# Designs tried in a protein design run: peptides against a protein of PDB entry 9IZ0. Part 42

Target 1, 345 residues: chain A of PDB entry 9IZ0
Amino acid sequence: ITCLGSNGHTYKQLVKGGNDDLRQDAVMEQVFEQVNGFLRSYRKTSQRNLSMRTYKVIPLALKTGVIEWVQDTIPLGEYLDSAHKVYHPKEWSLSTCRKLIAEKQMEDLETRLKVYDLVCRHYRPVFRHFFLESYADPVQWFTTQTNYARSTAVASVLGHVLGLGDRHGQNILIDKTSGEVIHIDLGIAFEQGKKLPVPECVPFRLTRDVVDGMGITGVEGVFRRCMEFTLETLRREEDSLLSVLEVLRYDPLFSWLISPLRRMKKQKMQLENFNQPESGNITTDASRDPKIQRNNVSGESEAERAILKVRQKLSSTLSVEASVGELIRIAQDPSYLALMFCGWS

## One batch from the design tools (peptide; made by RFdiffusion4, then SolubleMPNN)

Design b1_p10_6_s3 (from b1_p10_6, 10 letters changed)
Fold by OpenDDE base, seed 5:
Order: structure tokens, then sequence, then C-alpha cells
Structure b1_p10_6_s3 (fold): chain B 345 residues (1-345), chain A 10 residues (1-10)
């Protein structure tokens, strides 16, 4: 829909209805705005304009709401599929790569690693070309690539701390003007990604293309340093962040648990979209959710466990540099990446 | 506030 504001400007908005609870997204965006307050309060983060990019979410009913349409963006996955066809036309298609990984999903780690390494040799990174194509001026190129590395660092730390899942290429937007990342569909949080049929086992998305977008310095430049400053800020504001999460513990509308049906549907929709050539409009008629009587006692115990895990991730037992170093190592480890869902990479 | 009230009427 397009709305005329009281200021005379027109705003495009997405009306979302159906099976997704937009309250999860609205709550995570409120947490990100509080974190952005912390990042503005410290010289190390404010002088670099470190922020989580946010968008407005307005829940209207239990399953209906309005989302801000983020202008001048592209999904990371859409850019990568188009760019790979241009720059590597002799390499394997994304469909071929996903098929080979899916065919081995039930095999042992050694077999899955061999297939992952085979796919990596026949599907090379291309995301560096986004910055080279979009920005003819060298100063704009350097500025936008720096903004990408900064925003990816903030999103990686915050995504790890809050346990954000489902970080596939369609849930990460790139701002074509600033180069910043915008994370959407926040419905998998607090490590609920580990409860998917194929568990998420990495702390955040740091695939070869995500690294390729950082340019020649990769993770060892702006990215690592901005992760360190972000984690330092979150550790200083631990009590403030935990106080915001404790308010959510008592929110009767907040869901700390993904329903088993939503878990199965997210991975089935990714498998069904794999077997159909481009044809629009999935109206999924979801008749009959059985009324699971929420035993209130189970919701409070899961909220408490989620808050305890956030506290553990903010622990000062390791230095900021050691903690960031280990997160970057795990997020790039082939032994973890080869275990991921074929549609995730 | 007012944008919400206009959206709830659409």
Amino acid sequence: as target 1 above (345 residues)
Amino acid sequence: GELLLKLAKL
C-alpha cells in the first residue's frame, strides 16, 4: 500500500497477513533501537556511526501488521544469484550446488565436508562486484564498503547475543545508497534456530560472499575492529540490555518458542521453492492450528533460559578480542558450514 | 499515532 503522511510525503508500506507473528519483529526492532542508544553513548562506536539498521513494524492484529518498505534495497541472495551468472557463467548454478548439498544432508560429516569443498570450488564468491559496479567514484566505493563491513559487524555481534536465526540471503537486505545491511524476518531468535530440522550451528552468517564484500582485508580489517567495539559496548550495558529483555519475559504476547508447525513450514517452504520454477502467489490456506493450551509455566522457564544465555554470551571471562576471534573462527569453519541447510548458504 | 489510525481504516 502507499500512504500519504501528514507531512505531504508518500510512504510505501507492506501489509503482511497470514501465519507470521509480526510482534516478534516489532519487539526485536525495539531492542535494536535501545542498543543503538548504547552505541551512540560511547565515543568508540559513535565516531564510526555504528548502528543496527532498523525498520518500522506495526502489529495490527494477532497475525496482521504493517511493515515499512525499505527503499533503495536489494536482498543479498537476489544480487548474488544474478552476479554469479554474469561473473562465473562456466561455474555450477545455485540450484546444482543446493541439490548436491541436499542429497548428502543425511550422510556423515566427512562426506558432507567433501561435497561442501567440491561446491566451493565450482561456486566462487562474487559480492565484491556489488561495490565495484554500484560506485564509480573511489571515495563512494571505499565509504560504502566500509559501511557494509561496519553494519555487518554490528549485526553479527547483536545477532549472536540475541541468538538470531534464519539468516539466509533473502532475509538480509543491502542498502544501495549506504552499503549497510538490514536484517528482516526476525521471527527466529534466542537460539531457536538450533531447534530447526537442520540445526543452525554458526553464531552468525559469515559465508564466503559475506567476507568477499569486505574487500581485500576480509574479516581482519574494519569488520573485526567494529565487532570488538560493539561487544565492548554491549558488555558495559549488560544490565540495561537484560532489563529490556526482562520486560519481554512478562509480555503475554511475546513467543519465546517457535511452534513445531512454524519450524517445519520454514524448511518445507525452502524445499518446495526448490522444486517449482518461478510462479507467483503462495496463498497457503492454513486451516486448523490445534489450540495448544500454553501452560504459562513453560513460557516463563524458556524466557529465563533465553536471558541466562544472553548473560553468558556477554560474560567477561574472555577478552573482547579473544571472544570476537573465536566467533569469527566458528562462523567460517567448514565443519560447521557443511552441516547447515542447503538453502542457508 | 495518526498514521496508525489511517491504516486501520483501509
Scores: peptide ipSAE 0.000, ipTM 0.384, DockQ to the pose 0.021
Fold by OpenDDE base, seed 3:
Structure b1_p10_6_s3 (fold): chain B 345 residues (1-345), chain A 10 residues (1-10)
Amino acid sequence: as target 1 above (345 residues)
Amino acid sequence: GELLLKLAKL
């Protein structure tokens, strides 16, 4: 839909209906707005304009709502698929790479690592070209690439701390004006990504293309330092952040667990990426909503476990530098990446 | 602000 604002500007809005609970997205956006307050109050983060890019979510009812259409954005995965065909036309297609990883998904780690390495040799990163194509002015190029590295660093720390899942290339938008990342579809949080049919075992998305967009320094310099400043800010504001999350503990609308329906939808999307479209009309008769009596007692125990996990991730047991170094290492480790869903790469 | 309040009343 397109809405006319009281300011005379037209705003495109996405109306989502169906099976996705937009209340989780709205809550996570509220948490990000609070965190952005902390990032603005702290000198090291404020001087760098560090923020999580947010978008407006208005839940209207169960499984329906209005989402801000972020203008001038492209999904990371859409750009990468298009750019790879242009810059590496002799390499494997994304579909070939996904198929090979997929065919080995049930194999041992050693076999999966061999296939992941093979795919990596036949599918090289291209995301550097986003900045080279989009910005003819060298100052604008440098500024937007810096904004990308900064925004990715903030999103990586927050994604780890809040346990954001489902961070595939379609759920990460790139702002074509600023170079900043916008994370969308926030309904998998608090490590519920580990409960997906293919568990997410990395703290955040730091694939070869995500690194390639950071330019010649990769993860070193701007990205690492901005992760450090973000984590330092979150550790300082631990009690404030935990207090925001405690309010959600008592929100009967917030789901600390991935819904069975969302798990099934993700499982189906994982399976459909394996099959060429055989035109089979599977009329899934969606007419039996099992009355999931949410035992409130189970929700409180999951909320408490989620908050405890956030507190553990904010622990000062390791230095900020050591913690960030470990997170970057794990997020790039082929032994974890090879275990991910074939659409993760 | 005001746009959000109008949408929440629809």
Scores: peptide ipSAE 0.000, ipTM 0.385, DockQ to the pose 0.020
Fold by OpenDDE base, seed 4:
Formats: C-alpha cells, structure tokens, sequence
Structure b1_p10_6_s3 (fold): chain B 345 residues (1-345), chain A 10 residues (1-10)
C-alpha cells in the first residue's frame, strides 16, 4: 500500500497478512532499538555509529500488520543471483547449486562437504560488485562498504546473541544508499532456527558473498573490530539486555517457540526453493499429520532456557577477541556451511 | 594508504 503521511510525503508500506505473526518482528525490533541505545551510550560503538538497522512493524491483528517499506533496498539474495549471472555467466546457476546440495542433503558430512566445495568452485562470490557498481565516487564506495561491514558486524553479534534464524539472502536487505544491512522476518529467534528441517548451524550468515562485500580485508578489517566492540557493549549491558528479554517472558503474546504451522510453512518454502516446478502434478497428500505430541513444555521453561542461552553467549569466560574469533571461524566453517540451505553464497 | 588504514580501524 502507499500511505500519504501528514507531512505530504507518500510512503510505501507492506501489508503482510496470513501466516506470519508480526508481533514477533515488532518485539525483536523493540529489542534492537534498546540495543541501539546501548551502542549509542558506549564510546567505542557510538564513535562508529554502530547500530542494528530497524524498520517499523505495526501489528494490526494476530496475523496481519503493516511493515515499513524500506526504500532503496534490495534483498541480498536477489542481488547475488542477478550479479552472478552477469559476472559469472559460465558458472552454474543458483538452481543447479541448490539441486546438487539438496540431492546430498541426507548423505554424510564428507559427501556434503565434497558437494559444497564443488558448488563453491562453480559459483564464485560477486558481492564486491555491489559497491563497485553502485558507487562511482571512491569516497562513497569506501563509506558504503564500511557501513556494510559495520552493520553486518552488529547484525552478526545480535543475530548470534538473540539466536536469529532463517538468515537467508531474502531476509537480509542491502540499503543501496548507505550500504547497511537490514534484517527482516525476525520470527525465528532464540535458536529456533535449529528446529527447522534444514537446521541453522552457523551463529550468523558469513558466507563467501557476505565476506566478499567487505572488500580486500574481508573479515579481518572493520567487520571483526566492529563485532568486538558490539560484543563488548552487549557484555557490559548484559543485565539491561536480559531485563528487556525478561519483559518478553511475561508477554503472553510472545512465542519463544517456533509454531508447528510456521515450521511446516518454512519447510514447504525450503522444499519449493529446491523444486523448480517441472510441470508434474505432485499431489502432496497433506493427510499425514504426524501426531506432534504437544509436550506441554511450559512457555515459561522455554523462555528461561532462551534467556539462559543469551546469558551464556554474553559470558566473559573468553575474551571479546577470542569469542569473536570463534564466531567468525564457525560462521565460515565449510563443515557448517555445507549443511545449510544456501551456505555457498 | 594510512587514511584507508585509519578508516579500516574505525
């Protein structure tokens, strides 16, 4: 929809209806605004203007709401698919790569690694070109690439700490003006991504294309340092962050668990992204409802486990540098990326 | 060189 603001400007807005609870997105955006407060209050993060990019979510009903249309954005995955066709027209298609990974989904880790490495050799990173294409001025190019690395660092730390799942290239927007990342569809949090049919095995998305966008320094430049400063800030503000999350423990509308319906929807979307419809009537007989025993694990026990897991991620047992180093290592580890839905880009 | 390194450390 397009809304006329009281200022006389027209704003595009996305009306999201049907199956996604926008209250989870709205709550996560509120958590991000609180974290942005912490980042502004800390010298090391404020001097770098570190923030999680947020967007407005207005839930209107249980399954309907209005989302701010983030102007001048593109989904990372949309850019990468387009750019890969331009810069590597002789390499494999995204569909070919997806097919090969899917065909080996049930195989052992060694077989999956071999296929991942094969895909990686035939699908090279291209995200560096986003900055080269979009910014002819060297100062703008450098500024936007820096903003990308900074915003990706903040989002990576927050994504890890809050256990954000479903961080595929369609759920990460790139701001074409600032180079900043905007994370959308925040309805899979607190490690619930590990309960997906293809589990999230990485702490955040740090694929080869995500790294390629950081330029020649990759992760060893702005990104690592901004992760360190962000994590240092979150550790300092642990009690404040946990207090914000404790408020959500008592919100009867907040779901600490991925709903079975949402899990099934994400499963279907994952399967549909593997199956380009060659025109064959697969009557999926939807009549086998597996009796998911509702283990009445009280929502309180799941909230407590989620908050405990956040606290554990903020632990000062390791230095900030060691913790960030391990997170970066795991996020780039082929042994995890080979298990992902799209770990190669 | 140095300005880029200063900005990359920021």
Amino acid sequence: as target 1 above (345 residues)
Amino acid sequence: GELLLKLAKL
Scores: peptide ipSAE 0.000, ipTM 0.273, DockQ to the pose 0.015; fails the geometry check
Fold by OpenDDE base, seed 2:
Structure b1_p10_6_s3 (fold): chain B 345 residues (1-345), chain A 10 residues (1-10)
Amino acid sequence: as target 1 above (345 residues)
Amino acid sequence: GELLLKLAKL
């Protein structure tokens, strides 16, 4: 839809109707705004303008809401598929790569690693080209690539701490003006991604293309340092962040658990959206979710476990540098990446 | 939103 604002400007908005509860997105966006407050208050993060990019979410009903249309953005996955066809026209298609990984999904780790390595040799990173194509001026190129590495670092720390799942290339937008990342569809949080039929085993998305966008220094440049400053800020503000999350414990509208049906449907829709050529708007009118009588006792115990996991991730037992180093290592480890869903590559 | 209204009540 297109709305005229009280300021006389016209705004595009996405009306989402379906099985996704936009209340979770709206709540996570409010958590990000509080975290952005902490990032602005701390010198090391404020001097770098570190923030999680946010968007407006207005839930209208249990399964309906309005999302801000972020202008001048592209999904990371859409850019990468298009760019790979241009820069590597003799390499395998993304569909071929996904098929090979999916065919081995039930095999042992050794077989899955061999297929993942084989795919990696026939599908090379291209995301560096986004910055080279979009910015003819060297200062703009450097600024936007720096903003990308900074925003990806903030999103990686927050994504790990809050246990954000479903971080596939369609749920990450790139701002064509700033180079910053925008994370969308926040409907899997607090490690519920580990409960998917194919579990998410990495702390955040740090695929070869995500690293390729950081330029020649990869993770060892701006990205690592900005992860460290972000984690240092979150450790300092641990009590403030936990107090924000405790408010969610008592929110009857917040869902700490992903339903079995929603788990199966997310993976099925991922498979279907990856196997269909661009065919518009399937409004699938899909049937009554049974009113799960939330045993209030089970919801409270899951909220408590989620908050305890956040506290554990903010623990000062390891240095900031050691913690960030381990997160970067795990997020890039082929032994975890080869176990991911075929649409993760 | 609702979280901010809850935080303003704490």
Scores: peptide ipSAE 0.000, ipTM 0.381, DockQ to the pose 0.019

Design b1_p10_6_s4 (from b1_p10_6, 9 letters changed)
Fold by OpenDDE base, seed 2:
Structure b1_p10_6_s4 (fold): chain B 345 residues (1-345), chain A 10 residues (1-10)
Amino acid sequence: as target 1 above (345 residues)
Amino acid sequence: GETLLRLANL
């Protein structure tokens, strides 16, 4: 829809109706705004303008709401598929790569690693080209690539700490003006991605293309340092962050658990959206989520477990540098990446 | 959602 604001400006908005509970997105966006407050208060993060990019979410009903249309953005996955066809026209298609990974999804780790490595040899990273194409001025190129590495670092730390799942290339937007990342569809949080039919085993998305966008220094440049400053800020503000999350424990509208049906449907819709050429709006009327009588006891126990995991991730037992180093290692480890859903590549 | 909206307005 298009709305005229009281300021006389016209705003595009996405009306989402269906099986996704936008209340989770709205809650996570509010957590990000609080975290952005902490990032502004701390000198090391404030001097770098570190923030999680946010968008407005207005839930209207249990399964309906309005989302801000983030202008001048592109999904990372859409750019990468298009750019790969341009820069590597003799390499395998993304559909071929996904098919090969999917065909081996039930095989042993060794077989899956061999197929993942084979795919990696025939599908090279291209995301560096986003910055080279979009910015003719060297200062703009450097600034936007720096903003990308900074925003990706903030999103990676927050994504790990809050246990954000479903971080495929369509759920990550790139701002064409700033180079910053915007994370959308926040409907999988607090490590519920590990409960998917294909478990998410990495702390955040750090695929070869995500690294390629950081330029020649990859993860060892701006990205690592900005992860360290972000994690240092979150450890300092641990009690403040946990207090914000404790309010969610008592929110009857917040869902700490993904229903088995929603888990299966997310993966099926991912497979279907990847196998169809652009064909508009399938409103699938699936009016029957059984009223799960929330045993209040099970919801409270899962909220407590989620908060305990956040506290554990903020633990000062390891240095900030050691913690960030291990997160970067795990996020890039082929032994975890080869186990991921075929749409993760 | 609504409970956090109340906190963001404090």
Scores: peptide ipSAE 0.000, ipTM 0.366, DockQ to the pose 0.021
Fold by OpenDDE base, seed 3:
Structure b1_p10_6_s4 (fold): chain B 345 residues (1-345), chain A 10 residues (1-10)
Amino acid sequence: as target 1 above (345 residues)
Amino acid sequence: GETLLRLANL
């Protein structure tokens, strides 16, 4: 839909009707706005304009709402699929790579690592080309690549701390004007990605293409330093962040658990991706919600566990540098990446 | 504060 604002501007908006509860997305966007307040108040993060990019979500009912249309964006996965065909036309297709990983999903770790390494040798990173082709001016190129590394660092720390899941290439938008990342579909949080049919074992998405977009310094440049400053800010504001999450503990509308229906939908999408290339219209008519009486007692215990896990991730037991170093190591470790869903690459 | 109170009344 297109709405006329009181300022005389027209705003394009996405009306989502379906099986996903937009209240989770709206709540996560509010948590991000509070965190952006902390990042603006702290000198080291404010001087770098560190923020999580947010968008407006208005839930209208349990399964319907209005989402801000993020202008001038492209999904990371859509760009990569196009760019690999242009820059590496003699390499394997993404469909071939996904198929090979999928065929070995039930095999041992050693076999899965061999296939992951084989795919890596026949499918090289291309995301550096986004910045080279989009920005002819060297200052604009450097600025947008820096904004990408900064926004990815904030999203990586915040995504780890809040346990954001379902971070595949279609749920990460790139702003074509700023180079910043925008995370969408926030309904898998608080480590519920580990309860997916193929568990998410990495703290955030740091695939070879995500690193390639950071330029020649990779993770050892702007990205690592901005992760450190973001984590330092979140540790300083731990009590403030936990107080925001405690308000959600008492929200009867917030779900600390992945719904069985959302889990089944993700299972179906994972199984369909084994058998066909993405035709981008999954109208799943799931007309029959069993009235699951949520035992309120189970929701409070899962909220307490989620908040405790956030506190544990903010622990000062390790230095900021050591904690960020370990997160970067795990996020890039082939032994975890080879265990991920075939569509994670 | 005020934005959270508006969501609790929906």
Scores: peptide ipSAE 0.000, ipTM 0.379, DockQ to the pose 0.021
Fold by OpenDDE base, seed 4:
Structure b1_p10_6_s4 (fold): chain B 345 residues (1-345), chain A 10 residues (1-10)
Amino acid sequence: as target 1 above (345 residues)
Amino acid sequence: GETLLRLANL
């Protein structure tokens, strides 16, 4: 929809209806605004203007709401698919890569690694070109690439700490003006991404294309340092962050668990992204409802486990540098990326 | 180059 603001400007907005509870997105955006407060209060993060990019979510009903349309954005995955066709027209298509990974989904890790490495050799990173294409001025190019690395670092730390799942390239927007990342569809948090049919095994998305956007320094430049400063800030503000999350423990509308319906929807979307329909009527007989025993694990016990897991991720047992180093290592580890839905880009 | 890298890492 397009709304006329009281200022006479027109604003595009996304009306989301049906199956997604926008209250989870709205709550996560509120958590990000609190974290942005912490980042502004800390010298090392404020000097770098470190923030999680947020967007407005207005829940209107249980399954309907209005989302701010983030202007001048593109989904990372949309850019990458387009750019890959331009820069590597002789390499494999995204559909070919997806097919090969899917065909080996049930195989052992060694077989999946071999296919991942094969895909990686035939699908090279292109995200560096986003900055080269979009910014003819060297200062703008450098500024936007820096903003990308900074915002990706903040989002990576927060994504890890809060256990954000479903961080595929369609759920990460790139701001074409600032180069910053905007994370959308925040309805899979607190490690619930590990309960997806294709579990998320990485702490955050740090694929080859995500790294390629950081330029020649890759992860060893702005990104690592900004992750360190962000994690240092979150460790300092641990009690404040946990207090914000404790408020959500008592919110009867907040779900600490991925709903079975949402899990099934994400499963279907994952399967549909593997199956480009060559025109064949597969009547999927949806009549086998597996009796998911509702283990009445109290929502309170799941909230407590989620908060405990956040606290564990903020633990000062390892230095900030060691913790960030391990997170970066795991996020780039082929043994985890080969298990992902799209770990190669 | 180096000054910009320093400014980015600052």
Scores: peptide ipSAE 0.000, ipTM 0.303, DockQ to the pose 0.015
Fold by OpenDDE base, seed 5:
Structure b1_p10_6_s4 (fold): chain B 345 residues (1-345), chain A 10 residues (1-10)
Amino acid sequence: as target 1 above (345 residues)
Amino acid sequence: GETLLRLANL
C-alpha cells in the first residue's frame, strides 16, 4: 500500500498477513533501537556511526501487520545470483551447486566437505562487484564499502548474542545509497535456528561473498575492529540489555519457541525448491498425527534459558579480541559451512 | 591503498 503522511510525503508500506507472527520482528526492532542507544553513548562506536539498521513494524492483529518498505535496497541473494551470471558465465549455476550439496545432505562430514570444496572451486565470490559497479567515484566506493563492513560487523555481533537464525541471502538487504546491511524476517531468534530440520551451526553469516564485499582486507580490516568495539559496548551494557530481555519474559504475546507449523513450512519450502513442476497430484493425507509428547517446558523456562545464553555470550572470561577471533574462525570454518542447508550458503 | 586503509581504521 501507499500512504500519504501528514507531512505531505508518500510512504510505501508492506501489508503482511497469514501465518507469520510480526510481533517477534517488532520486538527485535525495539531491542535493536536500545542497542543503537548504547552504540551512540560510547566514543569508539559513535565516531564510526556504528548502528543496527532498523525498520518499522506495526502489528495490527495476531497474524497481520504493516512493515515499512525499505527504499533503495536489494536482497543480497538477488544481487549475487544476477552478478554471478555476468562475471562467471562459465561456472556452475546456483541451482547446480544447491542440487549437489542437497544430494549429499545425509552423507558423512568427509563426503560433505569434498562436495562443498568442489562447489567452492566452481562457484567463485562476486560481491566485490556491487561496490565497483554502483560507485564510480573512488571516495563513494571506499565510503560505501566501509559502511558495509561496519554494519555487517554490528549485525554479526548482535545476531550472535541474540541467536538470530535464517540469515539466507533474501533476509539480508543492501542499501544502494549507503552500502549498509539491513536484516529482515527476525522470526528465528534465541538459537531456534539449531532446532531447524538442518541445524544452523555458525554464529552468523560470514560466507565467501559476505567477505568478498569487505574488499582486499577481508575480515582483518574494519570488520574485525568494529566487531570488537560492538562486543565491548554490549559487555558494558550487559545489565541494561538483560533488563530489556527480562521485560520480554513476561510479555504473553512473545514466542520464545519456533512454532511446529513454522518448522514444517521451512521444511516444505526446502522440498518445494527441489521440485521442478512435474504435474503429479500427491494428495498427502497428513492424517497421521505423531503424538509428540507435549513436554510442557513452560514458555517461562525457555525464556530463562534464552536469557542465560545471552549472558554467557557476553561473558568477560575471554578478551574481546579472543572472543571475536573465535567467532570469525567458526563462522568461516568449512566443517561447519558444509553442514549448512544448501539454500543458506 | 594503504593510506585509505589507515583512514578507514581511524
Scores: peptide ipSAE 0.000, ipTM 0.255, DockQ to the pose 0.015

